# Designs tried in a protein design run: peptides against a protein of PDB entry 6TME. Part 220

Target 1, 324 residues: chain A of PDB entry 6TME
Amino acid sequence: NRLKRAYIALQAWKKAFYSDPFNTAANWVGPDVCSYKGVFCAPALDDPSVLVVAGIDLNHADIAGYLPPELGLLTDVALFHVNSNRFCGVIPKSLSKLTLMYEFDVSNNRFVGPFPTVALSWPSLKFLDIRYNDFEGKLPPEIFDKDLDAIFLNNNRFESTIPETIGKSTASVVTFAHNKFSGCIPKTIGQMKNLNEIVFIGNNLSGCLPNEIGSLNNVTVFDASSNGFVGSLPSTLSGLANVEQMDFSYNKFTGFVTDNICKLPKLSNFTFSYNFFNGEAQSCVPGSSQEKQFDDTSNCLQNRPNQKSAKECLPVVSRPVDCS
Target 2, 324 residues: chain A of PDB entry 6TME as posed
Amino acid sequence: NRLKRAYIALQAWKKAFYSDPFNTAANWVGPDVCSYKGVFCAPALDDPSVLVVAGIDLNHADIFGYLPPELGLLTDVALFHVNSNRFCGVIPKSLSKLTLMYEFDVSNNRFVGPFPTVALSWPSLKFLDIRYNDFEGKLPPEIFDKDLDAIFLNNNRFESTIPETIGKSTASVVTFAHNKFSGCIPKTIGQMKNLNEIVFIGNNLSGCLPNEIGSLNNVTVFDASSNGFVGSLPSTLSGLANVEQMDFSYNKFTGFVTDNICKLPKLSNFTFSYNFFNGEAQSCVPGSSQEKQFDDTSNCLQNRPNQKSAKECLPVVSRPVDCS

## One batch from the design tools (peptide; made by RFdiffusion4, then SolubleMPNN)

Design b2_p22_6_s2 (from b2_p22_6, 12 letters changed)
Fold by OpenDDE base, seed 1:
Formats: C-alpha cells, structure tokens, sequence
Structure b2_p22_6_s2 (fold): chain B 324 residues (1-324), chain A 22 residues (1-22)
C-alpha cells in the first residue's frame, strides 16, 4: 500500500525533527497522511483509483532536523519543497526511488556534503534549488546534461572549475554565485541556447571572458562581478541583444569599454566599476543616457571622478593581458 | 497552495501524456 509506505516515511521524518517551532507536524498523526499539513495527495499516474502522496511543501517552517532514509518510500512525490528550514546532514541516496521528481527545492537549509548526486538520478527533474546550503566539492558535469529549467547553486561551498558540459544545459536560469568556483568560464557557454539569466557573482573565476558569451542572445541578466577576470571585454558582447542587467564590477578587466557594449538595445544597467579599464566610450559614461545606468567608479579612466590612482593603475594597465 | 497548484498541473500533464502513449 502506497499510503502505508508514505505513513512510514512521514512518521520517520517527524521523528527526525529536532525542532518544529510552528508545530507544522502537529497533525502528522494517524494513517491519513493526506490530511497532514504540507502533504499533498493526488491520484497515482499509473492508477487513478489509488491516492498517493505526490507533493511536499514545508517551505518556511523553520524545522530543524534531518532527512531520514525512509523518505525513499515516498516514491510518488513529484514536488518536494522544503526551503527555509534548518534541515541538516546529507540528502539521502534513498531518494533515488522518487523517480517522478519534478521540482526539488531544499534551498536555505543546512545541508552539507558533496553535490547531491541523487538529483541526477531523477529523469524528469526540471527544477533544482540547492542554494543557501553548505554543499561542497566539485560540481558533477552531468548536472548540465539534465533538461533543467533552472539550476540554483548559489551560496554554497562548491569549488573547482565549471564543467565544460555547461553548454549542454537547457536551463533558462543558472546561478553559481557565492561559491568557490575557479578557472575560466568554459567556451561552451555560448551553446546555452535557452539561457536568460546567469550569475557568477563572488567566486574565484579567472582568465579572459570567452568570446562565445556573445552568442547568448536570450540573456537578460549577466553578472560576473566579484571574480578575478582579466583582459578586455570581448567585442562579441555586442551580440547580447536582450541583456538588461550586466555587471563586471570587482574584477581585473583592462582595456576600453566600447560603444557597441554600452549601446546594447535592451541594456538598462551596466556596472563595470572596480576594474582597471583605461578608457570608455561616451555612451558608457554615467549620466550619458536617461534610459541606462552606468557605473564606471574605481577604474583607470581619465577625466572621470572616483578613479584609481596612477600608482594603482600603472602596474596593471602597462601590462595588459592578451586574450587573443 | 502554489505548490499544490503546480502539482496538479504537472500531474495532469503527465497523466495526459501517459494516456496518449507518450
């Protein structure tokens, strides 16, 4: 009996709670699991006459605890949303049995360990949110082989390079922000045909930006701020026909910020502050447009306010990195 | 309620696909 298995799972989970400040699981009593707060039942896909637990929503419950292996008994769950809790430990491998998993949101918790590779076992997964945790180690290349709509990885402890497989991703939104990713952005990034938003904020990324970024025609948000990028901005960035928000601040970029970037047709905000740019087109000057906002603060620009000193600029500007 | 709504929509979609032989 599927509901009996669900009962076992949910009772095991209740026992795994260390704290339930809002008494969310107070009604988690008895065999009628479909009445449990945050538990949603639906007719089974394979047999409409059978009611199964198909969804979990414990968002914002501030529950402290862990995910017990018995959760693997929830084999009919398609939506699992438990964000904004205090769950700790690892994601159980037993969740591989949840073959219908469609959305998995464990964001804003205290999960640890490596990337939860069990998520890769779910053939129908479309939404993965593991942000604001303590996941660590390398990102599995296989994550980008999945047909995900969104990949939220930000605010974790992930390290190493971004996999070359990123170009295979069909995701519209990908966040890498506030991790420990290093190395270059893969050239394969230009193959992300469905990409609308990508965020690299606050990593240890370095090297030159790949020219292939200019192939991201659907990107509306591109944020590469707070990294170690060097060289000039690729001229191919003129291809970002739909970019609205662009941020390259807090890097080590050099060279000239060109008209073809600052005149991008949908550009609303372009921040390139805290770099070593030694020139900018008039179209890039803050205040030059009523429709666009620019920030050129703390560069090596002549005749602009709030720039770096010659002492700071000269060592960097005199030795530009050749990205060719 | 949002999760429940999404759930119903997704499950209905999948059910339809299953019935169609997809």
Amino acid sequence: as target 1 above (324 residues)
Amino acid sequence: SEVEKKLKEELEKRRKELLSGA
Scores: peptide ipSAE 0.254, ipTM 0.837, DockQ to the pose 0.085
Fold by OpenDDE base, seed 4:
Structure b2_p22_6_s2 (fold): chain B 324 residues (1-324), chain A 22 residues (1-22)
Amino acid sequence: as target 1 above (324 residues)
Amino acid sequence: SEVEKKLKEELEKRRKELLSGA
């Protein structure tokens, strides 16, 4: 019965393929779905004597098509990996029936529409990768209420603000890069106790960086480059005891880059170029350390190469944003 | 495949959890 349902689903999916350049589904013939390329069977959790479709791996198959609603019949699937294809349309709501979903990777496709809220219905989801698509609209706040290990949202069309619920996230890796997010980074960010990597690159984020970023003791990668952030770097950034990669480039930051930031014990790369910083500690100067790389290009620094003109700097530096 | 390996590991884990919770 369960494999029969899987057969119906997989045959419907094969019919939904517009192009299969590598003939991945060429052997998707007959009732023996466990022999299908990219289909993985395992004993059912509720009955070990029953074989079920438990995983899909169609990564890098360059398949063009869509996800038909019949995929909701794959009720035993825990891993669904279909990255680097040309699947289009929306994620079917019928996937809510896949209650065992653990990893969902639809990255590098051509999916459209709002955030796939069906992902919120999966109680055991730990990995969500929807990057490199055309998902749009607001990010549901509930995404961060889920016990996810990783959340990949980058390279989409998401807009509006980052939800305050971000502080509830248990994820070690979160990417927001290359979207249309706006507003401030929520102060609740400091509550992300398991965070190792967070990337905000290339959004419309603005305002001051919250002081609470300094509470991210386990963060190794913090990239806020290519946004509209203003004000000084928070002094609390001295609390980033494990940060290795830090990027604040291409913003509107002002003030002084301090020793407390540049001497962070694990810091290997710190880029603060293309801002309006008017001073830096000697420890921040590129070439001051062989163990650390710095980039101070295109700021308002005196006696440094490749800086902005006084004409460009004066209007901004003379009107520092008070972040207090 | 890597996915297959992860699948086996996760299913084994879940099976143990299910058995311990039953």
Scores: peptide ipSAE 0.188, ipTM 0.807, DockQ to the pose 0.085
Fold by OpenDDE base, seed 2:
Parts: sequence; structure tokens; C-alpha cells
Structure b2_p22_6_s2 (fold): chain B 324 residues (1-324), chain A 22 residues (1-22)
Amino acid sequence: as target 1 above (324 residues)
Amino acid sequence: SEVEKKLKEELEKRRKELLSGA
């Protein structure tokens, strides 16, 4: 019965292919779905004597097509990996029936529409990768209430503010890069106890950085480059005991870059170029360390090469934003 | 065949994790 349902689903999907350049689905013939390329069977969790479709891997198949509603018949699937294809349309709501979903990777496709809220219905989901698509609109706050190990949202069309619920996330990696997010980073960010990597690159984020960023003791990568952030760097950034890569470039930051930041014990690369910083500690100067790389290019620093003109600096530096 | 074997092993591992209430 379960394999018959899987056969119906997989044959419906094959019919939804517009192009299969590598003939990945060429052997998708007949009732033996466990022999299908990219289809993986395992014993059912509720009955080990029953074989079920437990995983799909069509990564890098360059398949053009869409996801038909009949995929909701794949009720035993825990791993769904279809990255690096040309699938279009929306994620079917019928996938809510896949209650064992553990890893969902639809990255690097042509999916459109709002955030696929069906992903929020999966109680056991640990990995969500929807990056490199055309998803749009608001990010549902509920995404951060889920016990996810990783959240990949980058390279989409998401808009609005980052939800305050971000502080509830247990994810080690979160990417927001290359979207249209706006507003401030929520102060609740400091509550992300398991966070190792967070990337905000290339959004419309603004305001001051929250002091609570300094509570992210496990962070190894923090990238806030290419946004509209203003004010001084929080002094609490001295608390980032494990940060290795830090990037604040291409913002509107002002003030002084302190020793306490540049002397962070694990810091290997710190980029603060293309801002309006008017001073830096000696420890922040590029070439001051063999173990650390710094970039101070295109700021308002005295006696440093490749800085902005006084004409560019004066209007901004003379009107510092108070972040108190 | 090797990729299929690895993925099968990963599926089995993930299933075990799901059953343990992780």
C-alpha cells in the first residue's frame, strides 16, 4: 500500500518534469520505486517488515519542472533533497502530510511565492534550506520557534523586519544574506545560545547594532556587511570570545574601533572598510599582526591610506548617531 | 552505488535519531 502510493506520487512528479538533462528519471518505470534513481527506501518506523520511501535525493540533476500535489503521498519521507535544479512554482501544501520530514533542501531552484509555511507544519524538522530561490514577502515569526539546526534563507526576495522571535532559535547557522530585510536587528539576538554563524549581508537593515550581540559567545562568523547600520560599534562586542570572521563593511558606522574588538582572542579576519570610522586602535591597523587580517579602507581615519575625503566625511562625522 | 550506500546509511542514522525522540 505505501509503495503503491509512492509510485503514484513519483509518476506524477515524472510527468511534471519539463526537462531532465541527465536522464535521472529514465529508470522511473514500473512499481519497484526503490530501484528508482534518487529514491531511497528503508524499513518503516512503525513496522520494520514494511519497506517505504524514506528519502529523495535529486541534488544537481538540473531538472526543470514543478512539484505536483501528489508528492503529499510520500508520507514516509524524512529526507527531501532537490537542490540545484530548475523546479518552479510553489511548494505544495499537500507536503503537510510528510510528518516525518527531518531535512528539507529545495535550495538553488526557481521557487516563487511567500515563505513555504508547510515547513512550519513538520514537527521533527531539523534542517531547512530554501536559499537561492525567489521566495518573497514576510518571514513568519514561527520559523524561529522550531528546533532547527540550520536556517538558510539567503538569496531570496524576503522583505520586512527580522522577527523578534529570532532569540528563540536553537540554530547554529542562520543566513539572511541577499534579501530585502529592513529595520533593526532585534535585541533578542543575544538569546541565540547555540549560534555559531550568522550572516546579514546585502539587506536594507538599519539603525544601531544592539548591545546584545556581545552575548553571542559561541559565534565564529558574524557578517553584517552591505547594510545601512549607523552609530558606533557596541563595546559589548568584546564578549565575542570565539569570533573568527567579522565583517561590518559597507555600512554607515561612525566612531572609534577599539582595542577590545581588535584583540578578540580568536579573531582572524576583521573587515570594517567602507564606513565613516574616525579612529582606530593600533591593534586594528592592517599589518599590525601576522595572525589577524584587518581592512580599514575607505573610512575617515587620519594618517591611513585609501580613506574618504574630508568633504565626504565631514557631513557624517560631525553628526554622529547616538545609539543610547 | 557508493553515493547510494552513503545516503542509505545517513537515512538509517536519521531515522534512529527520530525514533530516540531527538
Scores: peptide ipSAE 0.026, ipTM 0.663, DockQ to the pose 0.085; fails the geometry check
Fold by OpenDDE base, seed 3:
Structure b2_p22_6_s2 (fold): chain B 324 residues (1-324), chain A 22 residues (1-22)
Amino acid sequence: as target 1 above (324 residues)
Amino acid sequence: SEVEKKLKEELEKRRKELLSGA
């Protein structure tokens, strides 16, 4: 019965292919779905004597098509990896029946529409990769209520603010890069107890950085580049004891870059170029350390090369944003 | 494949949890 349902689903999916340039589904013929290329069977969890379709791997198949609703019949699938294809349309709501879903990777496709809220229905989901698609609209706050290890949202069309619920996330890696997120980074960010890497690159984020960023003791990568952030860097950034890569470039930051930031014990690369900083500690100067790399290009620093003109600096530096 | 390896590991983990009553 379970393999028969899988057969129906997989044949419906094959029919939904517009192009299969590598003939990946060429052997998708007949009832023996466990022999299908990219289909992995395993003993069912509830009955080890029953073989079920438990995984899909169609990564890098360059398949053009869509996901038909019949995929909801693959109720035993725990791993679904179909990255680097040309699948279009929306993620079917029928996938809510895949209650064993553990890893869902649809990255590097042509999916459209709002955030696939069906992903929120999977109780055991640990890995979500929807990057490099055309998903749009608001990010649902409930995404951060899930016990995810990684959340990849980058290179989409997401808009609005980052939800305050971000502080509830147990993820070690979160990417927001190359979307249209706006507003401030939530103060609750400091509550992300397992965070190692967070990337905000290339959004419309603004306001002051929250002081609570300094509570991210496990963060190794913090990239807030290419946004609209203002004010001074929080003094609490001295608390980032494990940060290795830090990027604040291409913002509107002002003030002084302090020793307490540039002397962070694990810091290997700190980029703060293309801002309006008007001073830096000696420890922040590029070339001051052989162990650390700094970039102070295109700021308002005195006696440094490649800085902004006084004409560009004066209007901004003379009107510092108070983040208090 | 890497996916197949992860699948086996996850299913084994879940099976162990079920057998332990967790």
Scores: peptide ipSAE 0.293, ipTM 0.851, DockQ to the pose 0.086

Design b2_p22_6_s3 (from b2_p22_6, 11 letters changed)
Fold by OpenDDE base, seed 4:
Structure b2_p22_6_s3 (fold): chain B 324 residues (1-324), chain A 22 residues (1-22)
Amino acid sequence: as target 1 above (324 residues)
Amino acid sequence: SSVEEKLMKEREEFRKELLSGA
């Protein structure tokens, strides 16, 4: 019964392929779905004597097509990996029936529409990768209420603000990069206790950095580059005891880059170029350390090379944003 | 990033274990 449903689903999917350059689905013939390339069977959790389709791996198959609603018949699938294809359309709502979904990777495709809210219906989901698509609209706040290990959202068309619920996330890695997110980083960010890497690159984020960033003790990568952030760097950044890579470049930051930031114990790379910083500690100067790399290019620093002109600096530096 | 690579590797290993136990 279960494998028959899987057969129906997989045959419907094969019919939804517009192009299969590597003939990945060439062997998708007959009722033995467990022999299908990229289809993995396992004993059912409720009956070990029954084989079910437990996983799909079509990564890097360059398949053009769409996900048909019949995929909702794959009710035993826990792993769904179809990255680096040319699948288009929307994620079917029928996938809500895949209650065992544990990892969902549809990255590097041509999916469109709003955030696939069906992902929120999966109670056991631990990994969500939807990056490098054309998903649009608002990020649902509920995404961060889920017990996810990783959340990859980068390279999409998401807009609006980052939800305040971000602080509830248990994810070690979260990427927002290359979207259209706007507004401030929520103060709740400091509550992300398991966070190791967070990337905000290339959005329309603005305002002051919240002081609560300094509470991210486990963060190793913090990239906020290519946004519209203003004000001074929070003094609380001295709390980033494990940060290795930090990038604040291409913003509108002002003030002084302090010694307590540049002397962070694990810091290996700190880029703060293309801002309006008007001073830096000696420890922040590129070449001051052999163990650390700094970039202070295109700021308002005195006696440093490759800085902005006084004409460019004065209008910004003379009007510091108070983040207090 | 190193953490991302580590995470992805761990997940890959986990997937392999799940799929090999089948």
Scores: peptide ipSAE 0.135, ipTM 0.774, DockQ to the pose 0.718
Fold by OpenDDE base, seed 2:
Order: C-alpha cells, then sequence, then structure tokens
Structure b2_p22_6_s3 (fold): chain B 324 residues (1-324), chain A 22 residues (1-22)
C-alpha cells in the first residue's frame, strides 16, 4: 500500500525533527497522511483510483532536523518544497527512488556536503533550488545537461571552475552568486538560448569576459560584479538587445566603455564602478539620460568625480591585459 | 490551495506524458 509507505516515511521524518516551532507536524498522527499539514495527495498516475502522496510543502516552517533515508518511500512525490527551515545533514541518496520529482526546493537550510547528485537521477526534474545552504566542492557538469527551467546555486560553498557544459543549459535563470567559483566564464555561455538572467556575483572568477556573451540575445539581467575579471569589455556586448540590468562593478576591467554598450535599447541600469576604466563615451556618463542609470564611480576616468588616484591607476592602466 | 492546484496541474502533465509514451 502506497499510503502505508508514506506513513512510514513521514513518521520517520517527524522523529527526525529536533524543533518544530509552529507545530507544523502536530497533526502528523495516524494513518491518514493526506490530512497531514504540508502533505498533499493526488490520484496516482498509473492508477487514478489510488490516492498517493504527490507533494510536500513545508516552506517557512523553521523546522530543525534532518532528512531520514525513509523519505525514499515517498515514491509518488513530484513536488518537494522545504525551503526556509533549519534542516541539516545531507540529502539522502534514497531520494533516487522519487522518479517523478519535478520541483525540488531545499533552499535556505543548513545542508552540507557535496552537490546532491541524487538530483541528477531524477529524469523529469524541471526546477532545482539549493541556494542558501553549505553545499561544497565541484559543481557536476551533468547539471547543465538536464532540462531545467531554473538553477539556483547561490550562497553556498561551491568551488572550482564553471563547467563548459553550461552552454547546454535550457534554463531561463541561473545563479552562481556568493560561492567560490574560479577560472574563466566558459565561451560556451553564448549557447544558452533560453537564458534571461545570469548572476556571477561574489566569486573568484577571473580572466577576460568571453566575446560569446554578446550572443545572449534574451538576457535581461547580467551580473558579473565582485570578481577578478580583467581586460576590456567585449565589443560584442552590443548584441545584448534585451539586457535591462548589467553590472560589472568591483572587478579589474580596463579600457574604454563604448557608446554601443551604453546605448543598448532596453538598458535601464548599467553599473561599471570600482574598476580601472580609463575612458567612457558620453552616453555612459551618469545623468546623461533620464531613462538609464549609470555608475562610473572609482575608475580611472578623466574629468569625473570619485575616481581613483593616478597612483592607483597607473600600475594597472599602463599594463592592459590583451584579451585578443 | 494554490499548492494543490499547482500539484494537480503537474500531475496532469505527467499523466499526458505517460500516455504519450514519452
Amino acid sequence: as target 1 above (324 residues)
Amino acid sequence: SSVEEKLMKEREEFRKELLSGA
């Protein structure tokens, strides 16, 4: 009986709670699991006459505990949302049995260990949110081979380079922000045809920006701030026909910020502060447009306020990185 | 609930996929 297996799983999970401040699991008593708070039942796909546990929503419950291996008995679950809790430990490998998993949100918890590779075993997964945890190590390249609509990885402890497989991703939103990623952005990034938003904020990324970024015609948000990028901005950025928000602040960029970038048709905010740019077009000057906001603070610009000293600029500007 | 509605929609989509042999 599927509901009996679900009962075993849910009772094992209740026993794995250390704290339930809102008494969310107070009614988790008896065999009627479909009445449990945060448990949602639906007809089974293989037999509509059979009721199964198809979803879990414990979002914002502030529950402290861990995920026990018995959760692998919830084989009919397609939606698993447990964000904004205090769950700790690792994601159980037994969840590989949840072959109908469609949305998996464990964001804003205390999960640790490597990337939860069990997520790669779910053939129908469309949404993965693991942000605001303590996941560490390398990002598996295979994550981008999955047909995901969104990939949220930000605010973790991921290290190493961004996989070149990123170009295979069909995701509209991808976040890498506030990790420990290093190396260059892969040139394959330009192949992300469905990309609307990508965020690299606050990593150890370096090198030149790849010219292929200019192929991201559908991108509305591109944030590469707070990294170690060098060289000039690619001239191909003029191809970002739909970009609204662009941030390159807190890097080591040099060269000239061109009209072709600042005149992008949908650009509303362009921040390039805290770099070593030595020139900008008139269209890039803050206050030059009512429709666009610019920030050129703390560069090496002539006749602009709040710029770096000649002493700070000369060592960098005199040795431009060639990205050709 | 909105969650239940979403769940039912997704289950329906999966059912369609199953019936199509995909």
Scores: peptide ipSAE 0.023, ipTM 0.615, DockQ to the pose 0.076
Fold by OpenDDE base, seed 3:
Structure b2_p22_6_s3 (fold): chain B 324 residues (1-324), chain A 22 residues (1-22)
Amino acid sequence: as target 1 above (324 residues)
Amino acid sequence: SSVEEKLMKEREEFRKELLSGA
């Protein structure tokens, strides 16, 4: 009986709670699991006469505890939302049995360990949110082989390089922000055909920006701020026909910020502050447009306010990194 | 509204539809 298995799983989970401040699981008593708060039943896909647990929603319950292996008995669950809790430990490998998993949100918890590779085993997964945890180590390249609409990885402890498989992603939104990613952005990034928003904020990324970024025609938000990028901005950025928000601040960029970038047709905000740019086109000057906002603060620009000193600029500007 | 907000709204609507059909 599927509901009996669900009962075992849910009772095991209740026992794994250390704290339930809102008494969310107070009614988790007896065999009628479909009456449990945060448990949603639906007709089974294979037999509409059979009721199964199809969804879990414990968002914002502030529950402290862990995910026990018995959760693998919830084999009919397609929606699993447990964000904004205090769950700790690792994602159980037993969740590989949840072959109908469609949306998995464990964001804003206390999960640790490597990337939860069990998520890669779900053939129908469309939404993955693991942000605001303590996941660590390498990002598996296979994550980008998944047909995900969104990939939220921000605010974790992921390290190493961004996989070259990123170009295979069909996601509209990808967040890498506030991790420990290093190395260059892969050239394959330009193959992300459905990409609208990508955020690299606050990593250890370095090297030159790949020219292939200019192929991201659907991108509306591109944020590469707070990294270690070097060299000039690629001239191919003029191809970002739909970019509205662009941020390159807090890097080590050099060279000239061109008209072709600052005159992008949909550009509303362009921040390139806290770099080592030694020139900008008139169209890039803050206040030059009422429709566009620019920030050129703390560069090596002549005749602009709030720039770096000659002492700070000269060592960097005199030794530009050639990205060619 | 950001693309993210739109996506999240669509997801919420989808979830509501799935749960209401139950």
Scores: peptide ipSAE 0.155, ipTM 0.787, DockQ to the pose 0.700
Fold by OpenDDE base, seed 5:
Structure b2_p22_6_s3 (fold): chain B 324 residues (1-324), chain A 22 residues (1-22)
Amino acid sequence: as target 1 above (324 residues)
Amino acid sequence: SSVEEKLMKEREEFRKELLSGA
């Protein structure tokens, strides 16, 4: 029966715990798995008369251990949240049997290895949080073919370029922050019709920002700080009608920060500090607005405080990157 | 912070769903 399979899985998992500081699994004894702390049962979708394990919530349990392959026996699990533990190793391929997986949160753990491609096998997956782990290697382009509401990848070890398939994503929130992504932001980014928030902070991204960013009409947060971006800000950024938070700090941007960007109607915070901008419109000056906060620190601006020296600016400003 | 807030909201929704199914 399904509960017996769940019992086997959960007992195997308990055995895979190295430390349980809060004694979360102390009551994981006996066949009544539905009484287990962090285990939630519901009527099966295919047979309402059968009770099955439908959810796991072990968030903030500080459990050290690994995910054993027997977790693949939890075939009725739709919600799997084990955030803020000390689970290590890889995500088991046996989880491909969890065909009802809807939300998968393994964030803030010690998982390693490549992107958990098993997540791509779940047809109904809507939420994926794998942030704050040690996942490495390339991001599979197929991740953006999934009908995900959110994709949290930040604080990992992902490398290589961002896939061009990003434009296919229906996600409202995507985080790439604090990885090792390199190359340019794909031009296909402008096709992300449902995008509200995108964060690229602290990668090795480079090149010019694609003009297609200006097509992101629903974006409220755009953070590209702490990268290697070059050239001028695209004039098409004037199309970000709903952007509230925008951060381009700690890059190698040059050129003039224009009125059409700083006067964006919903803009609350715009940080463009630690670049090589050589001019800004009056509307971009910190303190020019009571409703908007700007930071122009450490650029190549004239008559502004806390700017880079001429020695630092001249080599970069005199050799502007053409993004045309 | 906004990304984090969204994450927290989704987590809260998960918890509510789990509690309703218990």
Scores: peptide ipSAE 0.094, ipTM 0.768, DockQ to the pose 0.406

